# Peptides against a protein of PDB entry 7BDX: the designs that were tried, part 22

Target 1, 212 residues: chain A of PDB entry 7BDX
Amino acid sequence: EMGAAACTLLWGVSSSEEVVKAILGGDKALKFFSITGQTMESFVKSLDGDVQELDSDESQFVFALAGIVTNVAAIACGREFLVNSSRVLLDTILQLLGDLKPGQCTKLKVLMLMSLYNVSINLKGLKYISESPGFIPLLWWLLSDPDAEVCLHVLRLVQSVVLEPEVFSKSASEFRSSLPLQRILAMSKSRNPRLQTAAQELLEDLRTLEHN

## One batch from the design tools (peptide; made by RFdiffusion4, then SolubleMPNN)

Design b1_p9_4_s1 (from b1_p9_4, 3 letters changed)
Fold by OpenDDE base, seed 4:
Structure b1_p9_4_s1 (fold): chain B 212 residues (1-212), chain C 212 residues (1-212), chain A 9 residues (1-9)
Amino acid sequence: as target 1 above (212 residues)
Amino acid sequence: as target 1 above (212 residues)
Amino acid sequence: SPRLEELAE
């Protein structure tokens, strides 16, 4: 309980750029993010198909960890840190997103996807995650989630790939051949306005790429 | 381990006034500081005369908690919060300082004493802690510690009492009758310059009070 | 369009 409470407070204050800088300027950042990945992995592996109790201390703890990673990745120096010094954490996030089933651990998926999106703002970060084995299949796996928030953040990550020609060109063939177009089209008709807009924008971007 | 790491990071960033404000502005502050006291108490009760392993995760966790309390108390709004909303935590700190033996958990004592000193900067805080049952005997008990840092922070807390006439007057008789003058005189000859200075200053303040 | 960072709140 105490660990979860402390971690939750750290998550809350990590919305500040100065706090992120302070965290990264200390000598404990590497250890913290190393253990973070391991802790998140242990949590996911312990689920074993069980229905997640979202109000458990363990769940709240993992949410806070994922939130901290997201907020660190929201800052330029934080992205630099993650991409340069904590690649294993990024690998862990990608793996965990693949290990979770559609509808499983929705909140955690959202936070992890937000972190990956934030990392993708830097070209170096985008290159790293997009070059991960199974990245494109992972995107489509995640896009099959029934939750609109999960799908929204997947679409945003897909858009980050599409909008970077240097990255997109490397996977364009696989991307085009496996694109779940009907799924994205369905999302463009969603009652969720954020999901609707994200799907529409992606479809527009994809159309532009077909004509070029 | 993860809890200790998160708490240590929170401790580090709590040196910022804005972070303290952010912690206290959230809806989790009360719970956090309530559990903090309980966690510290559980740790001290578990020692049972054992030699503290200072590098244990449990020890580091408790150090970070005590450090956070200290840093919160270093800010005006933090002192207000502790004195108004978390008096039980202050009671716990006082109790734990009494439960520990001379030479036991030096680092923890230092941090807890620093927190009490910071609280004592506010007259309301000083009144509260000085009116706690057994406060003066506690000061002298702590001053018997062989560690110079513990003694230094005790002397600073004693000075805070002495320098506030409204507070000092209420306990002046007990204070004078139980004052370990020879111990303080010995400290004024310490090779530790901070301890030496603190003892000298206190002796000067006490002499001034005898003439008034 | 410039991509904007997202905070987890």
Scores: peptide ipSAE 0.219, ipTM 0.858, DockQ to the pose 0.127
Fold by OpenDDE base, seed 1:
Structure b1_p9_4_s1 (fold): chain B 212 residues (1-212), chain C 212 residues (1-212), chain A 9 residues (1-9)
Amino acid sequence: as target 1 above (212 residues)
Amino acid sequence: as target 1 above (212 residues)
Amino acid sequence: SPRLEELAE
């Protein structure tokens, strides 16, 4: 309980750029983010056995951790830190996103996807995650999720790839051959306005690329 | 381990006034400080049985908690919060300071004393802690500690009482009858310059009060 | 559209 409370407060204050800089400026950051990955991984592994109530202290703790990572990745120096010094955490997030089933741990998936999206704002970050083994299949796996919010953040991450020619060119063949076009088209007609807009924008971006 | 790491980071960033305001501005602060008291109390109770290594994750966690409380109390709105909404935490700190033996948990005692000193900067805070049952005996109990840093912070807290006539007048009789004058005089000759100065200043303040 | 960072609130 105390750990979850402390982490929740840390999450709340991490929305500030100055707080993120303070977190990263200390000699404790590396250890924190290393253990963060381990903790998230342990939590996800435990889900197959113990029906942990979503409202458990452990769940709240892991959500706060994912929130902190997201907020760190929202800042330029935070992205640089993650890509330069905490690649294992990024690898772990990618792995966990693959291990979670459709509809499983929706809130956590959203937070992790938000963190990856923020990392993908940097070209170096985008290159790193997009060059991860199985990244393209992972995107489509995640896009099969029944949750609109999960799908929304997947589409945004896909857009980051599509908008960077240097990254897109490396994956273009695989991307085109496996693109779930009908799924994206269906999302463009969603009643969820955010999902609808994201799908429409992505479809427009894809059309623009086909004409170039 | 993860809890200690998160709490340590929170401690580090809590040195900022803006972070303290952010902590207090949320709806999570009350719960956090309530559980903080409980956690510190549980830790101190556990010391009588399990020789917890001072370098344990639990120790680091509790040190970070005490550090956060100290930093919150360093800010005016933080002092107001503690005195208005977290009196139980202040009561717990006073209790724990009484329960710890001379030489026991020196670092924790220092942090707790620092927090009380910061609270005592506000007249309302000073009144609250000084009106606590057994406060004067507690000061003298703590002043018997072999550690110079513990004694230093006790003397500073005593000075806060002495410098406020409204508070001092309420305790003056008990204070004068139980004052460990010889102990304070010995401290004024300490090789520790901070302790020496604090003891000298307090003795000067006491002399000034006797002439008025 | 510019890729804007998102905060987890």
Scores: peptide ipSAE 0.213, ipTM 0.859, DockQ to the pose 0.127
Fold by OpenDDE base, seed 3:
Structure b1_p9_4_s1 (fold): chain B 212 residues (1-212), chain C 212 residues (1-212), chain A 9 residues (1-9)
Amino acid sequence: as target 1 above (212 residues)
Amino acid sequence: as target 1 above (212 residues)
Amino acid sequence: SPRLEELAE
């Protein structure tokens, strides 16, 4: 319980850029983010067949950890730190997103996807995650989720890839051959306005790419 | 391990007044400090007869918690919060200081004493802790510690009481009757310059009070 | 549109 409480507070204050800089400027950051990945992995592995108690201390602990990673990635120096010094954590996040089933751990998925999106703002970060083996299949796996927020954040991540020619050119063939176009079209008609807008924008971007 | 790592980071960033304000401005502060007291108590109770592994995750966790409390108490609004909303935590700290033997958990004692000293900067805080049953005997118990840093922080806390007439007048008789004068005199000759100075200043303050 | 970082609040 104490761990969850402490992490929750740390998560809250990590919304400040100055706090993120303070965390990263110390000698404890590497250890913290290393253990974070391990802790998240252990949690996800424990879910096999069990009903997730969303309100458990362990769940809240992991949510806070994922929130911290997201907020760190929201800062330029935080992105640089993660991509340079905590690549294993990013790899872990990618792995865990693949391990979770559709509808499973929705909140955690959203947080992890948000972190990856934030990382993707930098070309270096985008290159790193997009070069992960199975990255494109992973995106489509995640896009099959019934949750609108999960799908929204997947679409945003896809958009980051599509809008960067240097990255997109490397995977364009696989991307086009496996694109779940019908799913994206369906999302463009979603009742969720954020999802609808994201899907529509992506479709527009894809059309532009087909004409080039 | 993750708890210790998170608490260590939170401790580090809590040196900022703005971070302390952010912690206290949220809805999680009450829970955090409540659990902190319980966690510290559980740790101290676990020490009965066991050699303290100072480098253990649990020890580092508790040190970080005590550090956070100290840093919160270093800020005016933090002191106000502790005295108004976390009195149980202050009571726990006082209790734990009494439960620990001379030479036991020196680092933790120092941190807890620092927190109480910080609280004592406010008249309200000083009144609260000094009105604790057995407060004066507790001070003398702690002053019997062989560690110079523990003794230093006890003397500083005693000085806070002595320099506040409204507080001192309430306990002056007990204070004078139980004052370990020989111990304080010995400290005024300590090789530790901080301890020496603190003891000398306290002796000067006591002499001034005897003439009034 | 310029990409805005998202905070997890």
Scores: peptide ipSAE 0.217, ipTM 0.859, DockQ to the pose 0.127
Fold by OpenDDE base, seed 5:
Structure b1_p9_4_s1 (fold): chain B 212 residues (1-212), chain C 212 residues (1-212), chain A 9 residues (1-9)
Amino acid sequence: as target 1 above (212 residues)
Amino acid sequence: as target 1 above (212 residues)
Amino acid sequence: SPRLEELAE
């Protein structure tokens, strides 16, 4: 309980750029983010048997960890830190997103996807995550989720790939051959305005790429 | 391990006034400080049997908690919060300082004493802690510690009482009758310059009070 | 268009 409470407070204050810089400027950041990945992985692995109540101390702890990673990735120096010094954490997040089934741990998926989106703002970060083995299949696996927020963040991450020619060119053939176009078209007609907009923008970007 | 790492980072960033304000501005602060007292108490109670390695994750966790309390008390709004909303935590710290033997958990004693000293900067805080049952005997119990840092912070806390006439007058008779003067005189001759100075200043303040 | 960072609050 105390660990979850402390981590939740750390998550709350990590919304500040100065706090993120302070976290990273210390000698404890590397160990913290290393254990973060292990803790998140252990939690996700435990889900296959126990009906873990989403409101458990352990769930709250993992949500706070994912929130901290997201907020660190929202800062330029935080992205640099993650891509240079915490690649294993990024790999873990990608793996966990693949291990979770549609509808499973929706809130955690959203937080992890938000962290990856923030990482994708950096060309170095985008290159790293997009070159991860199975990245494109992972995006489509995640896009099969019934949750609109999960799908929104997947579409935003896809858009990050599409808008960067240097990255998109490397995966363009795989992307085009496996694109779940009907699913994206369905999302462009969603009642959720954020999801609808993200899907429409992506479809427009894809049309532009077909004419080039 | 993850809890200790997160709490240690929270301790590090709590050195900022803005972070303390952010911690207190949230709806989670009350619960956090309530559990903090319970966690510290549980730790101290566990010491009577197990040779707890001072470098354990649990020890580090409790040190971080005490550090956070100290840093919160270093801020005016933090002192106000502790005295208004977390009195049980202050009571717990006072109790734990009484439960520990001379030489036992020196680092934790120092942190807890630092927190009480910071609280004592506020007249409301000083009144609260000094009116706690057994406060004067507790100070003398702590002053019997062989550790110079423990003794230093005890002397500073005693000085906070002596320098506030409104507080000192209430306990003056008990204070004068039980004052370990020979111990304080010995500290005024210490090779530790900080301890020496604190003891000398207190002796000067006491001499001034005898002439009034 | 420049992408905006998102905070998890």
Scores: peptide ipSAE 0.216, ipTM 0.858, DockQ to the pose 0.127

Design b1_p9_4_s2 (from b1_p9_4, 3 letters changed)
Fold by OpenDDE base, seed 1:
Structure b1_p9_4_s2 (fold): chain B 212 residues (1-212), chain C 212 residues (1-212), chain A 9 residues (1-9)
Amino acid sequence: as target 1 above (212 residues)
Amino acid sequence: as target 1 above (212 residues)
Amino acid sequence: SPELEELAE
């Protein structure tokens, strides 16, 4: 309980850029983010057993950790730190997104996808995550999720790849050959306006790339 | 481990006034400080059994919690919050200071005494702690500690009482009758310059009150 | 260009 409460407070204050700078300026940042990855991995591995209630202290703890990572990645110095000094954490997030089944741990998936999207704003971060083994298959796996928010954040991450020519060119063949076009077209007709818009924008971006 | 790391980061960032305001502005602050008191109490109660190594994750967690309380109390809004909304935590700190033996948990005692001193800067806080049952005997109990830093922070807290006429007048009879004058005089001859100075200043303040 | 994600609460 106390750990979850402390992490939740840390998550709340991490919405400030100055707090992110303070976290990263400390000698404890490296250890913290290392243990964060391990803790998130431990939680996901525990889900195959006892159905930890979504409202458990452990779940709240992991949500707070994922929130902290997201908020750190929202800041330029945070993105630089994660890509330079916490690559294992990024690898862990990618792995966990693959390990979770469609509809499983939706909130955690959303937070992890948000963190990856934030990292993708940095070209070095985008290169790192997009060059990860199985990255493109992972995106399509995640896009099969029944949750609109998961799908939205996947589409945003796909868009980050598509909008960066240097990154997209390296993956364009695999991307075009495996693109779940029918799924994206279905999303462009969603009743969820955010998902609908994101799918439409991505389809427009893809059309622009086919004509170039 | 993860909880201790998160609390330690929260402690580090709580050195900022803006972070303290953010902590207190949240709906989770009350719960956090309630659980903080319980966690600190649980730790102190555990010390009579298995010698938890001073460097244990649990010890570091409790040190971080005490550090957060200290940093919150260093800020005007934090003092107001603690005195208005977290009196049980103040009661817990006073209790734990009484439960710990001389030389036991020196670092925790120092942090707790620092938090009480910070609270004592607020007249409402000083009134609250000084009106606590057994407060004056507790000060003399703590002043018997072999540690110079513990004694220093006790003398500072005593000075806060002595320098506030409205508070001192209520306790003056008990204070004068129980004052460990020989102990304070011994501290005024300490090789520790901070302790020496604090004891000398307190002796001067006491002389000023005897002549008035 | 992609916009920054809103900070999680």
Scores: peptide ipSAE 0.033, ipTM 0.839, DockQ to the pose 0.132; fails the geometry check
Fold by OpenDDE base, seed 3:
Structure b1_p9_4_s2 (fold): chain B 212 residues (1-212), chain C 212 residues (1-212), chain A 9 residues (1-9)
Amino acid sequence: as target 1 above (212 residues)
Amino acid sequence: as target 1 above (212 residues)
Amino acid sequence: SPELEELAE
């Protein structure tokens, strides 16, 4: 309980860039993010079924941790820190996204995807995550989720790859051969306006790349 | 472990007045400080002897919590918040200071005393803590501690009482009758310069009050 | 440019 309360407060104040800089400027940041990955992994491994107690202290604790990672990744020095000094955490997030079933732990998936998207804003971060083993299959696995918010954040992450020629060129063959085009087309007709827009934009970006 | 790491980071960033304001402006502050008191109490109750494992995750967790309370009390809005909305926490701190033996849990005592001193800067805070049952006996109990830092912070808190006529007048009879004058005189000759100065100043303040 | 996401309660 106390851990959840403390992490929730830390999450709230981490929306400030100055607070993120203060966290990263200290000597405790490395330990914090190392334990964060372990804590998230332990939580996911404790999930026996598709049912999650979202209001549990443990769930709220893990959500706050994922929120902190997202807010750190929202600023340039935070992205640099994560990619240079906390790669194990990024590897853990990628692994956990693969371990969770479609529809399972949706809120945590969204938070983790948002953190990865923020990391992907930096070319160095995008290179690192996109070069992870099975990254492209992982994206398609996640895109099979029934949740519109999960799918939205997958599409945003895919767009980060597509819009960076240096990264896309390395995976273009696998990407084109495995692209779930019918799924993306279906999303472009979604009632969720954010999902609809993201799918439409991605389809336009892909069409532009086919003509070049 | 994760709780200790999170609280340590939160403690570090709480040195900023803006961070304290952000914490208190949210809807989670009340819950956090409520659980803080309970957590500190549980820790103190778990101490069977005079030996403390200072490097334990639990100890570091509680120290960080006490540090956060101190940093909140360091600013005007924080003092107001604690006295108006978290009186149970202040009562808990006073109780725990009474439960700990001389020489036991010195670091935590110092941190709790520092928080109470910060609260005492505000007249409303000083009134609240000084009107707690057994407050004067508690001060003398704490002043029997062999640790110079504990005694220093007791003297500072006593000075806050003495320098406020409205508060001192209510307890002046009990104070004068129970004052451990010989102990304070001994402290005025301490090798610790901070303790020496604090004891000398308090003796001067008391002499001034006797002439009035 | 892509938008950054910040989470707060």
Scores: peptide ipSAE 0.034, ipTM 0.840, DockQ to the pose 0.059
Fold by OpenDDE base, seed 2:
Structure b1_p9_4_s2 (fold): chain B 212 residues (1-212), chain C 212 residues (1-212), chain A 9 residues (1-9)
Amino acid sequence: as target 1 above (212 residues)
Amino acid sequence: as target 1 above (212 residues)
Amino acid sequence: SPELEELAE
């Protein structure tokens, strides 16, 4: 209980850029983010089937950790830190997103996807995550999720790849051959307006790339 | 391990006034400080004799909690919060300081004494803690500690009482009858310059009060 | 643009 409460407060105050700088300016940041990855991995490995105790101290704790990573990645110096000094954490997030089933740990997936999207704002970060083994298959695995919020954040990450020629050119062949076009078209007709808009924008970006 | 790391980071960033305001502006502050008191109490109750595993995750966690309370109490709105909304935590700190033996949990005692001193800067806080049952005997119990840092922070708290006529007048009879004058005189000759100065200043303040 | 995840009330 106390650990989850402390981590939740740290998550809340990490929305401040100055707090992120203070966290990263100390000598404890590396150890903290190393243990973060291990803790998240242990949680996901402990999940038996679809039973998620959302109200458990452990789930709340892991949500707060994922929220902290997201808020750190929202800041330029935080992205630099993650890409330069905490690549193992990025690898862990990619792994955990692959290990989770569609419909499982929805809130955690959303937070982890938001963190990866924030990292993708940095060209070095985008290169790192997109060059990770199995990245494109992972995107399509995640896009099979029944949850609209998960799908939204996957589409945003896909868009980050598509909008960067230097990254997209390296994966263009695999991307085009595996693209779940019918799924994305279905999302462009979603009743969820955010998902609908994201799918439409991605389809427009893809059309622009085919004409060039 | 992860809980201690998160709480330690929260402690570090709580040195900012804006972070303290952010913690207290949320709806989670009351619950956090309630559990803080319980956690600190559980730790002290678990101590068997003089064996303190200073490097344990639990000790580090409790130190961070005490540090957070100290940093909250350093800010005006934090003192108001503690005195108005977290009196049980103040009662717990007073209790735990009484339950610890001389020489036991030195670092924790220092942090808790620093928090009480910061609370004593607020007149309402000073009244509350000084009117608590057994407060004067507690001061002398703590002043029997062999550690110079513990004694220093006790003397600072005693000085806060002595410097406030409205508070001192209520306890003056008990204070004068129980004052360990020889112990304070010995501290005024300490090799520790901070302890020496604090004891000398207190003796000067006491002499001034006897002439009025 | 980067997104912050605020603590849900």
Scores: peptide ipSAE 0.046, ipTM 0.840, DockQ to the pose 0.103
Fold by OpenDDE base, seed 4:
Structure b1_p9_4_s2 (fold): chain B 212 residues (1-212), chain C 212 residues (1-212), chain A 9 residues (1-9)
Amino acid sequence: as target 1 above (212 residues)
Amino acid sequence: as target 1 above (212 residues)
Amino acid sequence: SPELEELAE
């Protein structure tokens, strides 16, 4: 309980750029983010057995950790730190997103996807995550999720890839051959306005790329 | 381990006034400080049996918690919060300082004493802690500590009491009758310059009060 | 352009 409360407070204050700088300026950042990945991994591995109730202290703890990573990745110096010094954490997030089934741990998936999206704003970060083995299949796996927020954040991450020619060109053939176009088209008709818009924008971006 | 790391980071960033405001502006502050007191109490109660090595994750966790309280109390709005909404935490700190023997948990005692000193900067806080049962005996118990830093922070807290006429007058007879004058005089000859100065200043303040 | 996502409880 106390750990979850402390992490929740740290998450809340991490929305400040100055706090992110303070977190990263100390000698404890590397250790913290190393253990963060391990803790998140341990949580996800524990799910295959017992339906840990979403409201458990453990769940809240992991949500706060994922939130902290997201907020750190929202800041330029935070992205630099993650891409340069915490690649294992990024690898862990990618792996955990692959280990979770559609509809499983929705809130955690959203937070992890948001962190990856934030990392993708940096070209170096985008290159790193997009060059990860199984990245494109992972995107489509995640896009099969019944949850609109999960799908929204997947579409945003896909858009980040599509909008970067150097990154997109490296995977363009795989991307085109495996693209779940019918799924994205269905999302463009969603009642969720954010999902609808994101799907429409991605479809427009893809059309632009086909004519070039 | 992860909890200790999170608390350590939260402690580090809590040196900022803006972070203290952010911590206290959320709906989680009351719960956090409530559990903080309980966690510190549980740790101290566990010491009577096993010499928990000072470098344990548990020790680090509790040190970070005490550090957070200290940093919150260093800010005016933080003092107001503690005195108005977290009195139980202040009571816990006073109790724990009484439960610890001379030479036991030196670092924790220093942090707790620093928090009480910071609270004492507010007249309302000073009134609250000084009116706690056994407060004056507690000061002298703590002043028997062999550690110079513990003694220093006790002397600073004593000075805060002595410098406030309304507070001092309520306990002046007890204070005078139980004052470990020889101990304070010995501290005024300490090789520790901070302890030496604090003891000298307190002796000067006490002399001024005797002539009035 | 992509927007940054920041979370707070």
Scores: peptide ipSAE 0.035, ipTM 0.840, DockQ to the pose 0.112

